# Ledger of designs, part 44: peptides against a protein of PDB entry 1IK9

Target 1, 211 residues: chain A of PDB entry 1IK9
Amino acid sequence: MERKISRIHLVSEPSITHFLQVSWEKTLESGFVITLTDGHSAWTGTVSESEISQEADDMAMEKGKYVGELRKALLSGAGPADVYTFNFSKESCYFFFEKNLKDVSFRLGSFNLEKVENPAEVIRELICYCLDTIAENQAKNEHLQKENERLLRDWNDVQGRFEKCVSAKEALETDLYKRFILVLNEKKTKIRSLHNKLLNAAQEREKDIKQ
Target 2, 207 residues: chain A of PDB entry 1IK9 as posed
Amino acid sequence: MERKISRIHLVSEPSITHFLQVSWEKTLESGFVITLTDGHSAWTGTVSESEISQEADDMAMEKGKYVGELRKALLSADVYTFNFSKESAYFFFEKNLKDVSFRLGSFNLEKVENPAEVIRELIAYALDTIAENQAKNEHLQKENERLLRDWNDVQGRFEKAVSAKEALETDLYKRFILVLNEKKTKIRSLHNKLLNAAQEREKDIKQ
Target 3, 195 residues: chain B of PDB entry 1IK9 as posed
Amino acid sequence: MERKISRIHLVSEPSITHFLQVSWEKTLESGFVITLTDGHSAWTGTVSESEISQEADDMAMEKGKYVGELRKALLSVYTFNFSKESAYFFFEKNLKDVSFRLGSFNLEKVENPAEVIRELIAYALDTIAENQAKNEHLQKENERLLRDWNDVQGRFEKAVSAKEALETDLYKRFILVLNEKKTKIRSLHNKLLNA

## One batch from the design tools (peptide; aimed at target 1 L184 N185 H195, target 1 (a further copy) K187)

Design b2_p18_5_s2 (made by RFdiffusion4, then SolubleMPNN; from b2_p18_5, 10 letters changed)
Fold by OpenDDE base, seed 4:
Structure b2_p18_5_s2 (fold): chain B 211 residues (1-211), chain C 211 residues (1-211), chain A 18 residues (1-18)
Amino acid sequence: as target 1 above (211 residues)
Amino acid sequence: as target 1 above (211 residues)
Amino acid sequence: SELIAEIEAEREKELAAR
């Protein structure tokens, strides 16, 4: 079961933050349980897949688009742009919400809720869920932080090995060239010496022919 | 201001989860505000630094150790080992908690609370804080996840560059040696050719002398 | 041959030192 709690403001009670809990199985489209609370009273209703389909049909909206609007309205809370307006009558237990566009507002959905007999239990369970979610998120944060620290160490280790490899490559090239130049110069000197010996031998032979 | 909310069970009402909120400035030692709620009623009290010091003195406990026990009792909630027992009288508004050791239980602290006139406001604010904490932790999780993905990419990039550097170093060494061997062999061949010319010139000179 | 052998011997030493 998935659950989302959001803060909303009711048009009738704009000074009192209300909390809208939505609980569903896998997909919001398959239906959901809605719970509204003001921290003193609570109201709950079940919305079936058939009701969602009927509301989409009544709006002449494609079901997937309608479910997308339900997700935005009911799971995100009051967005900063007041795109969604929430209404609730404590007397009739009728909950409805509107989408406010520039030129037109329209009712997006409406639900009959029932007043919860023991609101304290609903509120306690809601707080428990919040605390569990905080604990889970903290554990995830700690895990991700440790993983970041591991990845950073691993990066630094490879970076250091890479820099050493670059330097070692340059040093190797320089050393090999230096050694090669030394040996090449030795061979060039030997070749020059042998050429001089050949020239001298030829000059001596020319002297011996000339008595 | 720092805040922690924890679940506790009262000895008088073990079937009803209570929530203990502790709020403090920088350090718990400097005093704190304690709020207890059952999701219907709320009770609040202020504990001063002087009261904390007095309780430490009355227990003959070092203040830092006592504050350490307060942190464990009041901020961690009911640990899995029921090491701390919480008691509250709704009639007297007296809250006290005990540390349970194998052979001895002792009172660790006691506070006078006051019943909150508007518990719904306290509960709403508490839920708001939980939702804010969830949102903050979610944003932190998303940031840490993105950072992990970045660090992993950066690691893979450096690792790939390192492997290329290793291979390039080995290839460079092999190529340089091959080129050097070719040049050296050319010089050795030239030296051998010059030696043979010198030997032939000497043999011809020896023939000319015998002739 | 000696110089090739020296260069090869130095290469073998560097390979053995890794």
Scores: peptide ipSAE 0.015, ipTM 0.830, DockQ to the pose 0.004
OpenDDE base, seeds 1, 2, 3, 5: peptide ipSAE 0.009, 0.015, 0.014, 0.009; ipTM 0.831, 0.829, 0.829, 0.830; seeds 1, 5 fail the geometry check

Design b2_p18_5_s3 (made by RFdiffusion4, then SolubleMPNN; from b2_p18_5, 12 letters changed)
Fold by OpenDDE base, seed 1:
Structure b2_p18_5_s3 (fold): chain B 211 residues (1-211), chain C 211 residues (1-211), chain A 18 residues (1-18)
Amino acid sequence: as target 1 above (211 residues)
Amino acid sequence: as target 1 above (211 residues)
Amino acid sequence: SSLVAAIEAERAAELAAR
């Protein structure tokens, strides 16, 4: 089961933060349980897949698009943009929400809720879920932080080895060239010496022919 | 202000999860606000630095050690070890907690609380804090995850460059060796050719002298 | 390196032949 809790403001009680819990299995499209609370009272309703389909049909909206709008309205907790308006009557237990566009507002959905007999239990469970979520997220954060630190160490190690490899390659090339030039120069000197000996031998032979 | 919410079980109401909120400025030693709720009622008390000091003195415990025990008791939410026992009387509004050791239990602290007139407001604020904490932790998780992915990419890049550098170093050595041998062999051949010419010239001169 | 050793060996041989 997946669950999302959001803060909402009801048009009827704008001064009191309400909490909207939505709980579902795998997909919101398959239906969900909605719970509303003001921290004193709680109201719960179940929305079936058939009701979702019927609301989509009544709106002449494609089901996937409608479910997408439901997800934005019910799971995102009204972001700073008053795009979604929530209404609830404690008397009728009728919950409905509207999408506000620039020039048009329309009802996106409506649900009949029932007042919970023991709201304290629902509130406690909601707080428990929040605390569990905090603990899980904290554990994930600590794990990710440790992994970041590991990756950074590993990066620094490889970077240092890479820099040493670059320097070693340059040093090797320089050293090999220096050594190579020394050997080549020795061979060139030997070649020059042999040429001089040949030249001298030719000059001596020319002297011997000339008596 | 720092805040921690923990689940506790009261000895008087073991079937009902209670929530203990502790709020403080910078350090717990400077005093704190404690709030207890069962999801219907709430009780709040302020504990001053002087009261903390007095409780430490009454226990004949060093203040730093006492504050350390307070932190474990009040901020850690009784871990699976029933090391801390919480007691509360709704009638007297007296809250006290005990540390349970193997052979000895002792009262670690006690506070007079007051029943909150509007518990729903306290509960709503508590839920708001939980939701804010979830959102903050989620944002941190997303950031850390992105950073992990970045660091992993950076590591892979440097690792790949390092491997290429190693291979390039080995290839450079091999290439330079091959080139060196080629040039060296050419020089050796030239030296051998010049020696043969010198030998022939010497033999011809010896013939001319015998002649 | 094997190349360094080979170059040094060749230098040593050339010096000994002088």
Scores: peptide ipSAE 0.116, ipTM 0.843, DockQ to the pose 0.003
OpenDDE base, seeds 2, 3, 4, 5: peptide ipSAE 0.082, 0.115, 0.078, 0.116; ipTM 0.841, 0.842, 0.842, 0.843; seeds 2, 4 fail the geometry check

Design b2_p18_5_s4 (made by RFdiffusion4, then SolubleMPNN; from b2_p18_5, 13 letters changed)
Fold by OpenDDE base, seed 4:
Structure b2_p18_5_s4 (fold): chain B 211 residues (1-211), chain C 211 residues (1-211), chain A 18 residues (1-18)
Amino acid sequence: as target 1 above (211 residues)
Amino acid sequence: as target 1 above (211 residues)
Amino acid sequence: SKLIEEIEKKREEELKKL
């Protein structure tokens, strides 16, 4: 079961924050339980999959698109742009909500709710769910924070090893070149010395031929 | 201002979850506002820094230790081991809580509360705070998750660069040695050739002397 | 990486001097 609580403002009571709880199994399309409270009274209704399908048909809206609009309206509240307006009559227990577009507002859905006999129990359970959600989210935050700290340490360790590898590559190249230049210069000097000895031997032979 | 809401069970009403809200500035030592609700009625009291100091003195407890016990009792609820028990009389509006040790239970604190005239407003504000806290924690979770994903990418990038650096170092060393061995062998061959030319020149001179 | 390419380029220049 999934659950969402949102703050809404009723057109009839804009000064009193209401809370809209929606509970469903897997998808909103399968139906949902809606609970409205003002912190004193509570009203609940069950919306079936058949009612959702009928409302979509009555609106001439594709069911998946309609459920998508229900999800936006009921699970996010009015949204940041007053796109959805909520109406409730405490007398009739009739709840309806409208989607406001630039040039046209239309009723997106309507539900008959029933007044809960013991609203305190509904409110307590709602607060319990909020506190459980806070605790779960805090535990998740602490876990993610510890993982971030681990990943940052692991990154620093690899970065430090990488920098050492770069420096060791440059040092290796420099040392190898220095050693090889020395050895090559020794060999070049020996070759020059041997050429001079050959030249001297040839000059001595040319002197011996000239008596 | 800091705030904590916890679930508590009253000894008089163990079947009804109560909510204990505590609000304070910086530290509990400076005083706090306590609010109790059953989801229908609410009771509030203000505890001053002087009352906290007096309760610590009356208990013959060091103030910092006493505030530490208050923090455990009031901000965590009963705790996982029923170490704290809460009592409230709706008639007297007297709230007290006890610390239960193996052999001794003692009153840790007592407060006179006042019944709130409009409990619905307190309950709505409490639910609003819970929903705000949920939203903040969700945003923090999403941020930490994105940061984890970033750190993991950054780690993979550095790891891949490190592996390339290691391979490039080994390849560099191997290539340098191969090139230098070739050049050294050429110079050694030239030295050997020059020595052979010197030896032949010496042998020809020794033949010319024997003739 | 740009650093590896710079090291390789310096290497080719030093090898040409040898």
Scores: peptide ipSAE 0.024, ipTM 0.823, DockQ to the pose 0.004
OpenDDE base, seeds 1, 2, 3, 5: peptide ipSAE 0.019, 0.021, 0.019, 0.020; ipTM 0.819, 0.818, 0.818, 0.818; seeds 2, 5 fail the geometry check

Design b2_p18_6 (made by RFdiffusion4; failed a check: the pose's geometry)
Pose (drawn by RFdiffusion4):
Structure b2_p18_6 (pose): chain A 207 residues (1-76, 81-211), chain B 195 residues (1-76, 83-201), chain P 18 residues (1-18)
Amino acid sequence: as target 2 above (207 residues)
Amino acid sequence: as target 3 above (195 residues)
Amino acid sequence: EEVEKLEAETPDILETNF
């Protein structure tokens, strides 16, 4: 059981703001209850599933395509106008295309005997919604703060692992260099002794 | 300017639900407006900064402690009473085995309740809208952080596994370069023996 | 000749490869 409460402007009353409450079960296609309120009175109407299928036929529209129009218009490039007569309780709305507009929906609403009960329930539903949302935003705030920390934690763990690697790398190389260079000293020494021995043989050949 | 709308029950009508709307600027301490509505009529009252502190004195409570009790009682066990004939509104606190009058307000019946009710409903719808948007923004951040975390965690896994492959990998190379020096040393030694 | 050969091989023998 779902519902949407939207505010709307009626052409015959651009001064005051009205509220439209649409409620259904699963889908609009299966039917819906519509209620209009000015904060004092309330007018209600029902639209059955068969009535929706028929209206779609009378409008030369694919049924799902028609329900889509109802969703954009009633559940809040697509321009829609709303009219209501308190004297007849007739409620209709049109889709305004280029130079051509057409009747999209019409409802004969009935004035409600207990407007206050309807208005109180509506406000109550809104307050419950505000409440459910806050709880959710709080749950997400905490999850947000947990992740901000879990990242900072592992980020530090990362920097440490990298810094440990660099310290170990330079440490290993330093030892290597020492050993390698000691050998080089022996090579240089041997090489120079060899040269010396070659210059000595050369001197014997020359004298 | 902030406001809180609470659903309450009056002692003289546990059947019907009323709505209490409290509005203020910065803190209740500087005064506030309280409105009571049953969805048909509405009663309003203004409580000045001067009256509030005055009440803090009659009680002998720090203006802070007193405002604190109001926040708990009015912004949502607290009991509420209202007489439509006198427009007098009062509420009490109920502890174990005792109760006491906590405060009262002389409200006045509003001339255009529908206007008040319409504004209240409008506020709720805006609040629902702003809250749903924030739920989205925080939902995405939760996603970005989830992804960013997996990234770094992956970097950590790769980094630690590298530090553990380093000693073994670098030592092999060192053996290779070192074995080359020895060969040279041997060859040189052999040449010196030649002579 | 021998001495010139050992002088030409000196850069290769004293070559530092690290």

Design b2_p18_6_s1 (made by RFdiffusion4, then SolubleMPNN; from b2_p18_6, 9 letters changed; failed a check: the pose's geometry)
Amino acid sequence: SELEKLLKESPEILKDTF

Design b2_p18_6_s2 (made by RFdiffusion4, then SolubleMPNN; from b2_p18_6, 11 letters changed; failed a check: the pose's geometry)
Amino acid sequence: SELQELLAQSPEILEDTY

Design b2_p18_6_s3 (made by RFdiffusion4, then SolubleMPNN; from b2_p18_6, 9 letters changed; failed a check: the pose's geometry)
Amino acid sequence: SELEKLLKESPEILKDDF

Design b2_p18_6_s4 (made by RFdiffusion4, then SolubleMPNN; from b2_p18_6, 10 letters changed; failed a check: the pose's geometry)
Amino acid sequence: SELQKLLEESPEILEDTY

Design b2_p18_7 (made by RFdiffusion4; failed a check: the pose's geometry)
Pose (drawn by RFdiffusion4):
Structure b2_p18_7 (pose): chain A 207 residues (1-76, 81-211), chain B 195 residues (1-76, 83-201), chain P 18 residues (1-18)
Amino acid sequence: as target 2 above (207 residues)
Amino acid sequence: as target 3 above (195 residues)
Amino acid sequence: STVEEVEAELAAAMAEPL
C-alpha cells in the first residue's frame, strides 16, 4: 500500500494551495483512491481497475500508456491543468499540448463527513515519512564516517608499504655497489699489470 | 528559523491525536512560537526571550537547564493537557511514583486554521523532499567511498607483494653482474700467467 | 699480444660502466 501527497494549484483558486493525496496497492492500474483537501474540508473519490481500462479505451490510448499519463499528472514537456468546483465536487485535469489540450481525467468527488480525521491521518503519514527518512540518513551518515576512516587507515597502510620498499631497495643496492666496486678494483689492477707486462716485452723487442 | 512538529495525546482526549508545532530562531532560549492543532482548529502562543528567562527564575534553574527540559518535553514520559474552553495548555513530567507541572501556555484560538494547517502540511512535504534528496547524495558518496577504498586496498596488496619479491629479484641480477666481473678477473689472471 | 692491442683492450675495459 503506497501513497503520494502532492500540492497542486486549481485554476479557479490560484491564491490558495490545495493538496492531493493518491493511494494505491502495487500499481495505479489496479485502481486508486484520490483525496483533495484545502486544510479544512476534504473530497474523496475512487477509480476502479475496470474504470481505468475503460477510460483508456475511450481516450484511444494504450492502457499502460494511459496509466503513465496518470502517474505524471497525479503523482507529480508535460504540462497539466487542474480544475475543481466546490459546488459540484467535480474534479478534472487536462494535458496541455501545443494549441491543443484535452481532458485527461475526471472524477466526481464526494465531500467527506470527517475532514479532520482525514487531515490528521495525512499529516501523520507525512511525519512518519519524515521520521523514517531521518533514520535512514543517520544510518548512511555513520556508514559514511566509517568509510572515511577505513580509507584513511588503509591509505596509511599503503604509504608505509611503499616507503618500506624504497628503504629496502636502496639498502640492497648499497651492499651491491660495495662488492661490485671491490672487484672493479682488482680488474683495474690486473689490467694495469698486464699492460705493464706488454710494455716490458715491447722494450726487449726493441733493444 | 527552525521547527519541530510532534504528534501528541491530550489527557482529556486519548482518542484523538493532536499535533504540536514549535518554531524558533537559533535557540528556544530567545523565544518560540507554539501551535496546537487537531486538523480543524488551531491554537497559538508566543513565548518571548523575556518570559522564558523569567520562568527560569521562578523555578531557580539556570536558563540553560530550564530550556533543556522544554526541548525534551516540546520537541520530542511527558503528559499534555489542554482545555478548549480556556485555551490553557500545560504539560507535566512523570517519574517513578511522582509527577509535576513542568510548564504552561495561554494559547489563543487562531482565526484561519486552514491556513495554518496548509502551511504545516506544506512544510512536511518540503522536508520529505529535501530529506529524500540528501538520502541520494549520501547514497552516492557511500558508493564513491566504497570504490575508492577497493582501489587503495588493491594498491596495498600490489605494493606489499612487490616488497616481498624485491630481495629475490634484485639478488639474481646482482649475481649476474657479479659473475661477469669474476670472469673478467679470471681471464686477466690467465693472461698474466700467459706472460 | 702486441703493446697497441693490449692498450686498446685496457681503454675498452676502463670505458666499461659499473

Design b2_p18_7_s1 (made by RFdiffusion4, then SolubleMPNN; from b2_p18_7, 10 letters changed; failed a check: the pose's geometry)
Amino acid sequence: MSLEEVKKEQEELEAEPL

Design b2_p18_7_s2 (made by RFdiffusion4, then SolubleMPNN; from b2_p18_7, 10 letters changed; failed a check: the pose's geometry)
Amino acid sequence: MSLEEVEKEREKLLSEPL

Design b2_p18_7_s3 (made by RFdiffusion4, then SolubleMPNN; from b2_p18_7, 11 letters changed; failed a check: the pose's geometry)
Amino acid sequence: MSLEEVKKEQEELEKEPL

Design b2_p18_7_s4 (made by RFdiffusion4, then SolubleMPNN; from b2_p18_7, 10 letters changed; failed a check: the pose's geometry)
Amino acid sequence: MSLEEVKKEQEELDAEPL

Design b2_p18_8 (made by RFdiffusion4)
Pose (drawn by RFdiffusion4):
Structure b2_p18_8 (pose): chain A 207 residues (1-76, 81-211), chain B 195 residues (1-76, 83-201), chain P 18 residues (1-18)
Amino acid sequence: as target 2 above (207 residues)
Amino acid sequence: as target 3 above (195 residues)
Amino acid sequence: ELAEVEAELAAAAAEPTS
């Protein structure tokens, strides 16, 4: 059981703001209850599933395509106008295309005997919604803060692992260098002795 | 300017639900407006900064401690009473085995309740709208952080596994380069022996 | 023979430690 409460402007009353409450079960296609309120009175109407299928036929529209129009218009490039007569309780709305507009929906609403009860329930629903949302935003705020920390934690763990690697790498190389260079000292020494031996042979050949 | 709308029950009408709307600027301490509505009529009252502190004196409570009790009682066990004839509104606090009058307000019946009710409903719808949007923004951040975390965690796994492959990998190379020096040293020795 | 042993020595001196 779902519902949407939207504010709307009626052409015959651009001064005051009205509220439209649409409620259904699962989908609009199966039917819906519509309530209009000015904060004092309330007018209600119902639209059955069969009435929706018929209206879609009378409008030469694919049924799902028609329900889609109802969703854009009632549940808040698509321009819609709303009219209501307190004298007749007739409620209709049109889709305004280029130079051509058409009747999209019409409802004969009935003035409600207990407007206050309807208005109180509506406000109550809104307050419950505000409440459910806050709880959710708080749950997400905490999850947010947990992740901000869990990242900073691992980020530090990362920097440490990298810094530990660099310290170990330079440490290993330093030892290597020492050993390698000791050998080079031996090579140089040997080379030079060889050379010296070659120059000595040379001198014997020459004298 | 902030506001809180609470659903309450009056002692003289536990059947019907009323709505209490409290509005203020910065802190209740500087005064606030309180409105009571049953969805048909509405009663309002203004409580000045001067009256509030005055009440803090009559009770001998620090203006802070007193405002604290109001926040708990009015912004949502607290009991509420209202007489439509007198427009007098008062509320009490109920502890174990005792209760006491905590405060009262002389409210006045509003001339255009529909206007007040319409504004209240409008506020709720805006609040729902802003809250749903924030739920989205925080939902995405939760996603970004989830991804960012997996990234770094992966970097950590790769980095640690590298540090553990380093000693073994570098030592092999060192053996290779070192074996080259020895060969040279041997050859040289052999040459010196030749001569 | 000598010039060969001096060229081997100059090549060995030009070689890096690593």

Design b2_p18_8_s1 (made by RFdiffusion4, then SolubleMPNN; from b2_p18_8, 12 letters changed)
Fold by OpenDDE base, seed 4:
Structure b2_p18_8_s1 (fold): chain B 211 residues (1-211), chain C 211 residues (1-211), chain A 18 residues (1-18)
Amino acid sequence: as target 1 above (211 residues)
Amino acid sequence: as target 1 above (211 residues)
Amino acid sequence: DLEKVKEEHKKLEAEPVF
């Protein structure tokens, strides 16, 4: 079961933050349970897959698109753009919400709720869920932080090895060239010396032929 | 202002989860505000730095150690070992908690609370704080997740560059040695050829002298 | 023979030292 709690403001009570809990199995399309509370009273309703389908049909909206709008309205609350307006009558227990577009508002959905006999139990369970979610998120945060610190150490270690490899490559190249030049120059000097000896021997022989 | 909400069970109402909110400035030692709720009623008390000091003195406990016990009791609730027991009288508004050791229980602290006139406002604010904390922790988790994914990419990139650097170093060394050996062998061959020419010239001259 | 040796010598003296 998935659950989302959001803050909403009712048109009738804009000064009092309400909480909208939505609970569903796997997908919101298969139906959901909605709970509304003002921190004193609570109201609950079950919305079936059939009701969702009927509301989509009544709106002439494709079901997947309609469920997408339900998800935005009910799981996010009023987004920062007041795109969704929430209405609730405590007398009729009728909950409805509208999508506000630039030139038109339309009812997106309507649900009959029932007043919960023991609202304190619903409120306690809601707070328990919030505290559990906080604890789970904190544990995940601590895990991700430790993993981040590990990855940063591992990155620094490889980076330092890479820099040493680059420097060692350049040093090796420089050392090999220097050593090669020394040996090559020694061989060139020896070749020149042997050629001088050969030239001298040839010049002496040409002198001996010329008596 | 720091705040912590915990679940507690009262000895008088063990079947009903209560919520203990503690709010403080910088350190719990400088005093705190405690709020107790059962999801219908709320009770609040202010505990001063003087009261904390007096409770520590009455217990003959060092203040830092006492504040450390307060922090464990009030901010963690009953830990998994039932080390702390919470008591509250709705009639007297007297809240007290005990530390349970193996052979002795002792009162760790006691506070007079006042019943809140509008508990729904306290409960709404508490739920708002929980939802804000959830949102903040989710945003932090998403940030840390993205950062971990970045660090993992960066690690893979440096690792791949390092492996290429190692291979390039080995290839360079091998290529340089091969090229150097070729040039040195050519120079050695030239030296040997010149020595043979010099030897032949000397042998011919020795023949010409014996003739 | 001598002229070949002189020409080879001239080439070796012209080789750059590194």
Scores: peptide ipSAE 0.055, ipTM 0.832, DockQ to the pose 0.558
OpenDDE base, seeds 1, 2, 3, 5: peptide ipSAE 0.055, 0.054, 0.034, 0.033; ipTM 0.830, 0.832, 0.828, 0.828

Design b2_p18_8_s2 (made by RFdiffusion4, then SolubleMPNN; from b2_p18_8, 10 letters changed)
Fold by OpenDDE base, seed 5:
Structure b2_p18_8_s2 (fold): chain B 211 residues (1-211), chain C 211 residues (1-211), chain A 18 residues (1-18)
Amino acid sequence: as target 1 above (211 residues)
Amino acid sequence: as target 1 above (211 residues)
Amino acid sequence: ELEEVEKEAKELEEEPVF
């Protein structure tokens, strides 16, 4: 089961923060359980897939688009605070919500809720779920932090090896050229010396022919 | 102000999860506010620095060690579930807790609480704090996840540059040696040719003298 | 012979020192 808890303000009680819990299996489209609380009283209702389909048809809205709007209203909490308006009557147990656009407000959905006989149990379970979610998110944060520290160490190691490789490539090129020039100049000196010996031998032969 | 909320079980009501909230300024040692709730009723008390000092003295415990034990009992929630025992009387509003070691149980502290007149406000504020903490931890998780993805991309980039640098160094060394050997062998061939010309010139001069 | 050796010697002097 998936769950989302959101803080909402009711039009009738704008000074009292209410909490909206929505629970569903796999998809919100297959139906959901809605719970409302003020920290003293609680109200619950079950919304079926058939009711969601009927509300979409009554609105002349495509079902996937309607479920997308339900998800934004019921699961985002107060999105940008002014787009969704929540209404609840404690007397009739009737919950409804509206989407407010610049020039148009329209009812997005409505649900009959039932007053919970033991609201303290629902409130305790809600607080338990919040504390469990905090603990899970803390453990995930600690894991991600350790992974970041690992990746940063690995990056620094490879960066340092790369810089050493660049410097070693440049040093190798410079050293190989220096060694090459030395050996090549030694061979050039030997060639010049052999040419001078050949020239001297030819000049001596030309003297011997001229007696 | 710092705050910690924990789930506890009372010895008198082991089937009903209670919530223990502790709030303090900078250090628990300077005093704290304790709040207990069952999701219907709430009780609050203020513990001063002087009361903490007096309890440490009455226990013949060093203050820093005592505050360390208070922190483990009151701020860790149910640590390993069996080390701290919590007791509360709704009639006397007296809260006390014990540390259970293998062969010894001892009272770690006790506080007089007062019943809150509007428990719903305390419960709503507690749920708000949990939801805010969830949102903060989610934002931190998303940030750390994006940072991990960045660091992994940066690592892959430097790793690929490093592998290219290694291959380029080996290729450069191989190419420079091949080119060097070619030029050096050309100069060796020229030296051999000049030695043969010098030997021939010496042999011809020896023929001319015998002639 | 002498002219060929003088020519080869000149070509070796013109080879750039690296």
Scores: peptide ipSAE 0.033, ipTM 0.830, DockQ to the pose 0.566
OpenDDE base, seeds 1, 2, 3, 4: peptide ipSAE 0.029, 0.033, 0.038, 0.030; ipTM 0.830, 0.830, 0.830, 0.830; seed 3 fails the geometry check

